# Peptides against a protein of PDB entry 5VVV, part 51

Target 1, 276 residues: chain A of PDB entry 5VVV
Amino acid sequence: FLCGVVEGFYGRPWVMEQRKELFRRLQKWELNTYLYAPKDDYKHRMFWREMYSVEEAEQLMTLISAAREYEIEFIYAISPGLDITFSNPKEVSTLKRKLDQVSQFGCRSFALLFDDIDHNMCAADKEVFSSFAHAQVSITNEIYQYLGEPETFLFCPTEYCGTFCYPNVSQSPYLRTVGEKLLPGIEVLWTGPKVVSKEIPVESIEEVSKIIKRAPVIWDNIHANDYDQKRLFLGPYKGRSTELIPRLKGVLTNPNCEFEANYVAIHTLATWYKSN
Target 2, 276 residues: chain A of PDB entry 5VVV as posed
Amino acid sequence: FLCGVVEGFYGRPWVMEQRKELFRRLQKWELNTYLYAPKDDYKHRMFWREMYSVEEAEQLMTLISAAREYEIEFIYAISPGLDITFSNPKEVSTLKRKLDQVSQFGCRSFALLFDNIDHNMCAADKEVFSSFAHAQVSITNEIYQYLGEPETFLFCPTEYCGTFCYPNVSQSPYLRTVGEKLLPGIEVLWTGPKVVSKEIPVESIEEVSKIIKRAPVIWDNIHANDYDQKRLFLGPYKGRSTELIPRLKGVLTNPNCEFEANYVAIHTLATWYKSN

## One batch from the design tools (peptide; aimed at target 1 L82 D116 F164)

Design b2_p22_8_s3 (made by RFdiffusion4, then SolubleMPNN; from b2_p22_8, 9 letters changed)
Fold by OpenDDE base, seed 1:
Structure b2_p22_8_s3 (fold): chain B 276 residues (1-276), chain A 22 residues (1-22)
Amino acid sequence: as target 1 above (276 residues)
Amino acid sequence: SELEKKYEESKERYKKAALADL
C-alpha cells in the first residue's frame, strides 16, 4: 500500500530542504511514499525533453539519497503530454533518455502523467493509433518494459476523475482501453468522483476498479489550494472510509502549496491509514 | 510561445474544474 505525499500542485515547487523535512516527517508518521510531480518544474512538464544540468543532477541525487535514508519510496513523475507526438520514435527515444538520466541518480520508481491535456491527437498520431488512450498506453507500456518493469510504475489517465469521464466512468471507451491494454504491473492514479473530491464513496472505487481492471492509487486533492490562492486547507483528512484501504493500491495527498500549512493534512492521513 | 500557451490552457482546465467542485 503506497501512503504519503504527491508534490503535484501548480505553483512554486518546494525547496530541497522542505522535501528533506517532509521525508523525516513521513518516516516518523510511518508513511512510505513521495511522488515528485511539481507542475512548475520546467523539466517535468513544459520542457520534459530537456536533460537535467550538472547542478540539477546533484540536487536530485541528494534528494533521492535523502528519501532512501528515511526509507521513503521516491517516485519520479514526468508529464510529456502537452506536445509529445506518440507515433514519433524520436520522441519515445527522448523520453527513454530522460528516464535513464533519472535512473542514474538512483531512482527506481516512476510515473507517466497525462493529466490536464487536450484529448485531441495530432494528424500523425491519428494515422497510427485508434484513439488517444491507445497512444498513451502504447508509450507507457514501452517505457515500463524498457525500464525493466520497475516494482512501482504509475500512470495518470487524462480521465483521472468521474467528472472527466465520457459518457461516465463505467461506459468510458478511454478507461476501457486503459484497463484492457495497460500492462497489469502499472498502477493507475485517480482523484475520485471529482478533481477535488469532498467524499470518495466505496461504490465509486468499485466502479472505477472494474473498468481499469485494478485497484487505483488515489491522488487526493482534498487539501490542494493551487486553484484558489485565497484558500488554505487546514482541516483533517476526512470523507474517506477506512473500508477504502483494502480496495486501493495507495493514497498520495496533494496538499497546500505552502509547505508549513500541511502538518494537519499529512498527520491526519497517517492516523487514518493506521486506524484500519 | 505556443508551448507556454498550452501550459496555461492546461492549468486553466484544472483550475476551472477544481473551482466547480467546491
Scores: peptide ipSAE 0.745, ipTM 0.972, DockQ to the pose 0.912
OpenDDE base, seeds 2, 3, 4, 5: peptide ipSAE 0.745, 0.723, 0.743, 0.735; ipTM 0.971, 0.964, 0.971, 0.970

Design b2_p22_8_s4 (made by RFdiffusion4, then SolubleMPNN; from b2_p22_8, 11 letters changed)
Fold by OpenDDE base, seed 2:
Structure b2_p22_8_s4 (fold): chain B 276 residues (1-276), chain A 22 residues (1-22)
Amino acid sequence: as target 1 above (276 residues)
Amino acid sequence: SKLEELYEKSKEAYKEAALADL
């Protein structure tokens, strides 16, 4: 069971010292996972093709080593979906080289994210792939196999919550294709009924699990404030029954952008997890 | 740049969706 934090917000990423302090807190609270997915890291999303510099490489190696010291699984995410051409072998090879570099930093767990992107394929991809889901699954499976089938590999769908599913969760052709064609060793991220889900009912997890043919990992935006940084979400982790735990592969909270605001959010997630 | 415009458009679409969920 993956339980911890995703740094998955828009806005200024956490500094390396904040991330190290996070790992110390996670270990102390018996949480086990950190997903590196800061949207404003230029080499994660906008400039995903660009290799890390020598200085950036040293910082990432130090961060990954710190995660290992605190027994926290460090998952490196990349979000190529803004401008990737899925059918172009050069794009696939560029993605492979980027993940090879991160593997050399000592990273062993990875995520490929297709959240918050346009649903339209370019003309070249339409000639090769029958749908957007087929293009995403193809590259995800290829990358997973290229990396030697790592123990933890996550996929974030473009339809990552109930409100983004067309026509709905149980009838989505996109999620059906993901469930049927994504390799079984790849985990699927899910956010619940909404982008910001006040509640995640057990029935809603049973519904999505049926179509994706696996238990999801929750990307939980309950404490996210990147959509309105004038707000701070200081309340407890709530609206999730402990009956979800045996029906999930994990829960990763995407909390407030302000690192020091997240004590209650993360501590109450840990209390919830240990209450099962 | 065109890429910055795509990023900002995506970010604003997310923010609008998240705000509608409150």
Scores: peptide ipSAE 0.727, ipTM 0.968, DockQ to the pose 0.889
OpenDDE base, seeds 1, 3, 4, 5: peptide ipSAE 0.693, 0.681, 0.690, 0.689; ipTM 0.959, 0.958, 0.959, 0.958

## One batch from the design tools (peptide; aimed at target 1 Y160)

Design b2_p23_1 (made by RFdiffusion4)
Pose (drawn by RFdiffusion4):
Structure b2_p23_1 (pose): chain A 276 residues (1-276), chain P 23 residues (1-23)
Amino acid sequence: as target 2 above (276 residues)
Amino acid sequence: SVHEKHEAARKFYEEQALKDFEE
């Protein structure tokens, strides 16, 4: 069961030294996972086809090392959604070459994120693929195979919370396609009824497990402050029923950008991780 | 072009997140 932090916000990402202290904290409080997905570390999203330079690679390896040294599982995320051409094989290949490079840093766990992308395709893609959801699942599956079908592997759908489902959660062509075609070994990230969910009703998640055909992994935006300059969140982890732990694969908290402000955010997530 | 797409996605996200919070 996956529990911990996703560094998944817009803005100045954390530095290696902050992530070491993060791992030591996750362990002192018995959490198991860190998802690396900062939106403005350019090679994660904006320049996803680009390989890490020599010194960048030295940094990532030293990072994946301290993750094992503290036994925190490290999941690496990549976001090709902005401009990838799903049908073109050179494009599929560059993604593997990039995912290969990171595999050789010590990385066993991977994620493909597709949040916040323009919902339609290029002229070339609309031929080989029936729908937008078809294209993502095809590449997510093909990639899932190539890496030797890894232990934990996440998929973040374009429709990743209740508000964002067209027309509703239950009869959505995008969501229908995912639950049926996406492989049973691939986890699905979900964010609650809204992007920043005030509460997560047990009925809403049971409802979601209907069409995804899985217990989804929560990308929790409760303490995220990247959207309002004046705002900071030092409150407890709240509005999440303890009765959820049995029904979910995991909850990864996407916290405040200011690293040291995240003490309460992670500790309260940790206490709640107990009690179920 | 990719930069514009990125900034547009970021702006949309920020607007939606703030709206959700205020509700």

Design b2_p23_1_s1 (made by RFdiffusion4, then SolubleMPNN; from b2_p23_1, 14 letters changed)
Fold by OpenDDE base, seed 4:
Structure b2_p23_1_s1 (fold): chain B 276 residues (1-276), chain A 23 residues (1-23)
Amino acid sequence: as target 1 above (276 residues)
Amino acid sequence: MIEEKYKKSKEKYFEIARKDVEE
């Protein structure tokens, strides 16, 4: 069960010292996972093709080593979906090289994210793939296998919540394709019924689990505040029955942008997790 | 151009998220 934090917000990423402090806290609270997915890391999303510089590499290596020190699984995410051409072998090879670099940093867990992108393909991709989901699954499977089928590999669908599913969760051709064709060893991220789900009912998890043919990992935006600078979510992790735990592969909270504001959010997640 | 795509996607997410929280 993956339980911890995803740094997945828009806005200024946490600094390395904050992330290290996070790892310490995660270990102390008996959580086990950190997903590196800061939207404003340019080489994570906008410029995903770009290799990390020597300086950036040193920082990431140090960070990954710190995670290991605190026995936190470091998952590196990349989001190529803004402009990748799935059918272009050069794009695939570029992605492979990027992840090879991160592997050299000591990272052994990875995520491929297709959140917050247009649900369409370019002309070239349409010639090769039956659907957007097929394209995404194809590259995800290939990358997963290329990396030697790491123990932890996450996939974030474009339809990552109930409201994004067309026509709905249970009848989504996109999610059906994901469920049927995504290799079983790859986990699927999900934010619940909504992008920011006040509640995540058990039945909603059962519904999505059925179509994706696996228990999802919750990317939980309950404490996310990147969308509203006027708000700071200081309340406890709530609206999630502990009955969800046996029905999930994990929960990663995407909390407030302000690192210092997340003590309660993360601590109460830990309490929730350990209560089962 | 990529910056524009990024900005648009971010703003779209923001809009949806704000609505979700208000409901």
Scores: peptide ipSAE 0.755, ipTM 0.970, DockQ to the pose 0.946
OpenDDE base, seeds 1, 2, 3, 5: peptide ipSAE 0.754, 0.751, 0.746, 0.751; ipTM 0.969, 0.970, 0.969, 0.969

Design b2_p23_1_s2 (made by RFdiffusion4, then SolubleMPNN; from b2_p23_1, 16 letters changed)
Fold by OpenDDE base, seed 2:
Structure b2_p23_1_s2 (fold): chain B 276 residues (1-276), chain A 23 residues (1-23)
Amino acid sequence: as target 1 above (276 residues)
Amino acid sequence: MIEEKYKKSKEYYKEVARKAVAE
């Protein structure tokens, strides 16, 4: 069971010292996972093709080593979906080289994210793939296998919550393709009924699990505030029955942008997890 | 161009998220 934090918000990423402090807290509270997915890190999303510099490499190596020191699984995410051409072998090779570099930093867990992108393929991709889901699954499976089928590999669908599913969760051709064709060793991220879900009912998890043919990992935006600078959510992790735990592969909270504001959010997640 | 795509996606997310919490 993956339980911890995803740094997945828009806005200024946390600094290395904050991330190290996070690892200390996660260990203390008996959580086990950190997903690196800061959207404003240029080489994560906008310029995903660009290799890390020597200086950036040193920082990431140090960060990954720190995670290991505190027994936190460090998952490196990349979001190529803004402008990748799935059918172009050069693009696939570029993605492989980027992840090879991160592997050299000591990283062993990875994620491919296709959240917050247009639901359309370019002309070249339309000639090769039957649908957007087919294109995403193809590259994800290939990367997963290329990396030697790591123990932890995550996929974030474009339809990552109920309101993004067409026509709905249970009848989505996109999610059906993901469920049927994504290799079984790859985990699927899910956010619940909405982009920010006040509640995640057990029934809603059973519904999505059926179509994706596996228990999801929750990317939880309950404490996210990147969408409203006036908002600061200091309340507890709530609206999630502990009955969800046996039905999930994990829960990763995407909390407030302000690192200092997240003590209650993360601590109460830990309490929730251990209460099962 | 990539910055524009990023900005568009970001703003769309923010809009959807704000609506979600208002419901």
Scores: peptide ipSAE 0.714, ipTM 0.966, DockQ to the pose 0.927
OpenDDE base, seeds 1, 3, 4, 5: peptide ipSAE 0.698, 0.697, 0.694, 0.688; ipTM 0.963, 0.963, 0.963, 0.962

Design b2_p23_1_s3 (made by RFdiffusion4, then SolubleMPNN; from b2_p23_1, 14 letters changed)
Fold by OpenDDE base, seed 1:
Structure b2_p23_1_s3 (fold): chain B 276 residues (1-276), chain A 23 residues (1-23)
Amino acid sequence: as target 1 above (276 residues)
Amino acid sequence: DIEKKYEESKEFYRKVALEDVEE
């Protein structure tokens, strides 16, 4: 069961010292996972093709080593979906080289994210793939296999919540393709019925699990505030029955942008997790 | 171009998220 924090917000990324402090807290509270997915990190999303510099590499290596020191699984995410051409072998090769570099930093867990992108494929991709889901699954499976089928590999679908599913969760051709064609060793991220789900009913998890043919990992935006900088969410982790735990592969909270504001959010997640 | 795409995706997310928390 993956339980911890995803740094997955829009806005200024946390600094390395904050991330190290996070690892200390995660260990102390008996959580086990950190997903690196800061959207404003240029080489994560906008400029995903660019290799890390020597200086950046040293920082990431140090960060990954710190995670290991505190027994936190470090998952490196990349979001190529803004402008990748799925059918272009050069693009796939570029993605492989980028992840090879990160592997050299000591990283063993990875994620491919296709959240918040245009659903329309380019003309070249339409000639090769039957649908957007087919294109995403193809590259994800290839990367997963290329990396030697790591123990932890995550996929974030474009339809990552109930309200994004067309026509609905149970009848979504996109999610059906993901469920049927995504390799079984790859985990699927999900935010619940909504992008920001006040509640995540057990029935909703059963519904999505059926179509994707696996238990999802919750990317939980309950404490996310990147969509409104005038809000700060200081309340406890709630609206999630502990009955969800045996029906999930994990929960990763995407909390407030302000690192210092997340004590209650993360601590109460830990309490929730340990209450099972 | 890529910056524009990034901002558009961010705005899309922001709008949906705001709607979610206001419901």
Scores: peptide ipSAE 0.762, ipTM 0.971, DockQ to the pose 0.949
OpenDDE base, seeds 2, 3, 4, 5: peptide ipSAE 0.752, 0.755, 0.760, 0.756; ipTM 0.971, 0.970, 0.971, 0.970; seed 5 fails the geometry check

Design b2_p23_1_s4 (made by RFdiffusion4, then SolubleMPNN; from b2_p23_1, 12 letters changed)
Fold by OpenDDE base, seed 1:
Structure b2_p23_1_s4 (fold): chain B 276 residues (1-276), chain A 23 residues (1-23)
Amino acid sequence: as target 1 above (276 residues)
Amino acid sequence: DIEEKYEKAKADYFEKARKDVEE
């Protein structure tokens, strides 16, 4: 069971010292996972093709080593979906080289994210792939196999919540393709019925699990505040029955942008997890 | 433009997230 934090918000990423402090807190609270997915890291999303510099590489190596020291699984995410051409072998090779570099930093767990992108494929991709889901699954499976099928590999669908599914969760051709064609060792991220789900009913998890043919990992936006900088979400982790735990592969909370505001959010997630 | 694509996607996400938290 993956339980911890995803740094997955829009806005200023946390500094390396904050991330190291996070690892210490996660260990202390008996949580086990950190997903590196800061949207404003240029080399994560907008400029995903760009290799890390020598200085950036040293920082990431140090960060990954710190995660290992605190027994936290460090998952490196990349979001190529804004402008990748899925059918172009050069693009696939570029993605492989980027993840090879991160592997050299000591990273062993990875994620491919296709959240917050347009559903439209370019003309070249339409000639090769039957649908957007087929294109995403193809590259994800290829990368997963290329990396030697790492123990932890995550996929974030473009339809990552109930309200994004067309026509609905149980009948989505996109999620059906993901469920049928995504290799079984790859985990699927999900935010619940909504982008920000006040509640995640057990029935909603059973519904999505059926179509994707696996238990999801919750990317939980309950404490996310990137969309409203006038608000801080300081309340406890709530609206999730502990009956969800045996029906999930994990829960990663995407909390407030302000690192110092997240004590209650993360601590109460830990209490929730240990209460099962 | 990649920056325009990024900003549009961000704005669309923000709109949806704000709507969700108001319901």
Scores: peptide ipSAE 0.758, ipTM 0.972, DockQ to the pose 0.953
OpenDDE base, seeds 2, 3, 4, 5: peptide ipSAE 0.753, 0.749, 0.756, 0.753; ipTM 0.972, 0.972, 0.972, 0.971

Design b2_p23_2 (made by RFdiffusion4)
Pose (drawn by RFdiffusion4):
Structure b2_p23_2 (pose): chain A 276 residues (1-276), chain P 23 residues (1-23)
Amino acid sequence: as target 2 above (276 residues)
Amino acid sequence: AEAELKEKHEKAKEAYEEAARED
């Protein structure tokens, strides 16, 4: 069961030294996972096709090391959603070559995120693929195979919270396609009824497990401050029923951009992780 | 091409901020 932090916000990402202290903290409080997905580390999203330079690679390996040294599972995320051409094989291949490079840093766990992308396709894609959801699942599956079908592997859908489902959660062509076609070994990230959920009703998640055909993994935006310059969140982890732990694969908290402000955010996540 | 990509990225960020603030 996956529990911990996702560094998944817009803005200045954390540096290696902050992530070491992060791993030591996750262990002192018995959490198991860190998802690397900072939106503005350019090679994660904006230049996803690009390989890490030599010194960048030294940094990532040293990072993945301290993750094992503290036994925190490290999941690496990549976001091709902005401009990838799903049908073109050269494009699919560059994704593998990039995911290969990181596999050789010590990485066993991977994620493909598709949040916040223009919902339609290029002229070339609309032929080979029936719908937008078809294209993503095809690549996500093809990639899931290539890496030797890894232990933990996450998929973040374009429709990733209740508000964002067209027309509703239950009868959505995008969501319908995912639950049926996406492989049973691939986890699905979900964010609550809203992007920043005030509360997560047990009925809403049970409802979601309907169409996704899985217990989804929560990408929790409760303490995220990347959307309002004046705002910071030092409150407790709240509005999440303890009765949820049985119904979910995990909860990864996407916290404040200021690293040291995240003490309460992670500790309260940790105490709640106990109690179920 | 890089400018167009930057514009797409910025738009996606603004859309996120707007949706988060509405919540």

Design b2_p23_2_s1 (made by RFdiffusion4, then SolubleMPNN; from b2_p23_2, 13 letters changed)
Fold by OpenDDE base, seed 2:
Structure b2_p23_2_s1 (fold): chain B 276 residues (1-276), chain A 23 residues (1-23)
Amino acid sequence: as target 1 above (276 residues)
Amino acid sequence: DLEERLKKYEEAKERYRKAALAD
């Protein structure tokens, strides 16, 4: 069971010292996972093709080593979906080289994220793939196999919550293709009924699990505030029955942008997890 | 094109923001 934090918000990423402090807190609270997915990290999303510099490499190696020291699984995410041509072998090779570099930093767990992108393929991809889901699954499976089938590999769908599913969760052709064609060793991220789910009912997890043919990892936006900087979410982790735990592969909270605000959010997630 | 990429990024961020505020 993956339980911890995803740094998955828009806005200024956390500094390396904040991330190291997070790992200390995660270990202390018996949480086990950190997903590196800061949307405004240039080499994560907008410039996903760009290799890390020597200085950036040293920082990432130090961060990954710190996660290992605190027994936290460091998952490196990349979001190529803004402008990747899935059918172009040069693009696939560029993605492989980027993940090879991160593997050299000592990273062993990875994620491909297709959240917050258009559903439209370019003309070249339409000639090769039957749908956008087929294109995403093809590259995800290829990367997963290329990396030697790592123990933890995550996929974030474009339809990552109930309100983004067309026509709905149980009838989505996109999620059906993901469920049928994504290799079984790849985990699927899910956010619940909504982008910010006040509640995640057990029935809603049973519904999505049926179509994706696996238990999801929750990307939980309950404490996310990147959509409104005038809000700060200081309340406990709530609206999730502990009956979800045996029906999930994990829970990763995407909390407030303000690192100092997240004590209650993360501590109460840990209390929730241990109450099962 | 960098301008097109920035536009796609901002449009996607705005879709997320609108959805998050509607929930």
Scores: peptide ipSAE 0.677, ipTM 0.956, DockQ to the pose 0.949
OpenDDE base, seeds 1, 3, 4, 5: peptide ipSAE 0.658, 0.648, 0.660, 0.650; ipTM 0.949, 0.948, 0.950, 0.947; seeds 1, 4 fail the geometry check

Design b2_p23_2_s2 (made by RFdiffusion4, then SolubleMPNN; from b2_p23_2, 11 letters changed)
Fold by OpenDDE base, seed 2:
Structure b2_p23_2_s2 (fold): chain B 276 residues (1-276), chain A 23 residues (1-23)
Amino acid sequence: as target 1 above (276 residues)
Amino acid sequence: DLEKLKEKYEKSKEQYFKAALAD
């Protein structure tokens, strides 16, 4: 069971010292996972093709080593979906080389994210793939196999919550393709009924699990405030029954942008997890 | 094209923000 934090918000990423402090807190609270997915890290999303510099490499190696010291699984995410051409072998090779570099930093767990992108393929991809889901699954499976089938590999669908599913969760052709074609060793991220789910009912997890043919990992935006930085979410982790725990592969909270605001959010997630 | 890439990024961010505020 993966339980911890995803740094997945828009806005200024956390600094390395904040991330190290996070790992110390996660260990203290008996949480086990950190997903590196900061939207405004240029080499994660906008400039995903760019290799890390020597200085950036040293920082990432130090960060990954710190996660290991605190027994926190460091998952490196990349979000190529803004402008990747799935059918272009050069793009696939570029993605492979980027993940090879991160593997050299000592990273062993990875995520490929297709959140917050247009649902339309370019003309070249339409000639090769039957749908956007087929294109995403193809590259995800290839990358997963290329990396030697790592123990933890996550996929974030474009339809990552109930409100983004067409026509709905149980009838989505996109999620059906993901469920049928994504290799069984790849985990699927899910956000619940909405982008910001006040509640995640057990029945909603049973519904999505059926179509994706596996228990999801929750990317939980309950404490996310990147969409309105004038608001802070200082309340406890709530609206999730402990009956979800045996039906999930994990829960990763995407909390407030302000690192110092997240004590209650993360501590109460840990209390929730241990209450089962 | 850097301008087109920035436009795609801003559009995606705006779509997320609109969805998050609608919930």
Scores: peptide ipSAE 0.690, ipTM 0.961, DockQ to the pose 0.932
OpenDDE base, seeds 1, 3, 4, 5: peptide ipSAE 0.683, 0.668, 0.677, 0.676; ipTM 0.960, 0.956, 0.959, 0.959

Design b2_p23_2_s3 (made by RFdiffusion4, then SolubleMPNN; from b2_p23_2, 11 letters changed)
Fold by OpenDDE base, seed 2:
Formats: sequence, structure tokens, C-alpha cells
Structure b2_p23_2_s3 (fold): chain B 276 residues (1-276), chain A 23 residues (1-23)
Amino acid sequence: as target 1 above (276 residues)
Amino acid sequence: KLEELLAKYEASKEAYKKAALED
């Protein structure tokens, strides 16, 4: 069971010292996972093709080593979906080289994210792939196999919550393709009924699990404030029954942008997890 | 190319923010 934090927000990423302090807190609270997915890391999303510099490499190696010191699984995410051409072998090779670099930093767990992107494929991809889901699954499976089938590999769908599913969760052709064609060793991220789900009913997890053919990892935006930085979410982790735990592969909270605001959010997630 | 990429990034960010506020 993956339980911890995703740094998955828009806005200023946390500094390396904040991330190290996070790992210390996660260990202390018996949480086990950190997903590196900051939207405003240029080399994660906008410039995903760009290799890390020597200085950035030293920082990431130090960060990954710190996660290991605190027994935290460090998952490196990349979000190529803004401008990748899925049918272009050079793009796939560029993605492979980027993940090879991160693997050299001592990273062993990875994620491919297709959240917050346009559903329209380019003309070249339409000639090769039957749908956007087929294109995403193809590259995800190829990367997963290329990396030697790592123990933890995550996929974030473009339809990552109930309100983004067309026509709905149980009838989505996109999620059906993901469930049927994504390799079974790849985990699927899910956010619940909405982008910011006040509640995640057990029945909603049973519904999505059926179509994706696996238990999801929750990317939980309950404490996310990147959509309105005038708000701070200081309340407890709530609206999730502990009956979800045996039906999930994990829960990763995407909390407030302000690192110091997240004590209650993360601590109460840990209490929730240990109450099963 | 850079301007188009920046526009795609900003459009995706604003679409997310809108959806998050509709919840």
C-alpha cells in the first residue's frame, strides 16, 4: 500500500530542504511514499525533453538518497503530454534517455502522467493510434518494459476523476482501453468523483476498479490550494472511509502549496491509514 | 514553438483551476 504525499501542484515547487523535512515526517508518521510531480518543474512538464544539468543532477541524487535514508519510496514522475508526438520514435527515445538519467541518480520508481492535457491527438498520431488512450497506453507499456518492469510504475489517465469521464466512469471508452491494454504491473492514479473530491464513496472506487481492472492509487486533492492560493486547507483528512484501504493500492495526498500548512493534512492521513 | 508550448501550459492550468473551483 502506497501512502504519503504527491508534490503535484501548480506554483512554486518545494525546496530541497522542505522535501527532506517531508521525508523525515513521513517516516515518523509511518508513511512510505513521495511522488515527485511539481507542475512548475520545467524539466518535469513543459521542457520534459531537457536533461538535468550537472548541478540539478547532484540535487536530485541527494534528494533520492535522503528519501532512501528515511525509508521513503521516491517516485519520479514525468508529464510529456503537452506536446509529445506518441507515434514519433525520436520522442519515445528522448523520453527513454530522460528516464535513464533519473535512473542513474538511483531512482527505481517512476510515473507517466497524462493529467491536464488536450484530448486531441495530432494528425500523425491519428494515423497510428485508434484513440488517445491507445497512444498513451502504447508509450506507457513501452517505457515500463524498457525500464525493466520496475516494482512501482504509475500511470495518470487524462480522465483521472469522475467528472472528466465521457460519458461516465463505467462507460468510458478511454478508461476501458486503459483497463484492457495497460500492462497489469502498472498502477493507475485516480482522484475520485471530482478534481477536488469532498467525499470518495466506496461504490465509486468499486466502479472505477472494475473498468481499469485493478485497485487505483488515489491522487487526493482534498488539501490542494493551487487553484486558489488565497485559500489554505488546514482541516483533517476526511470524507474517505477506512473501508477504502483494502480496495486501494494507495493514497497520495496533493496538499497545500505552502509546505508549512500541511502538518494536519499529512498527520491525519497517517492516522486514517493506521486506523484500518 | 515556445509561445505555443507556453499557451498550452497556461490553458491546461486554467482548465484545471476552473474544474477545481466547480467542485
Scores: peptide ipSAE 0.700, ipTM 0.962, DockQ to the pose 0.938
OpenDDE base, seeds 1, 3, 4, 5: peptide ipSAE 0.691, 0.681, 0.691, 0.691; ipTM 0.960, 0.958, 0.960, 0.960; seeds 1, 3, 4, 5 fail the geometry check

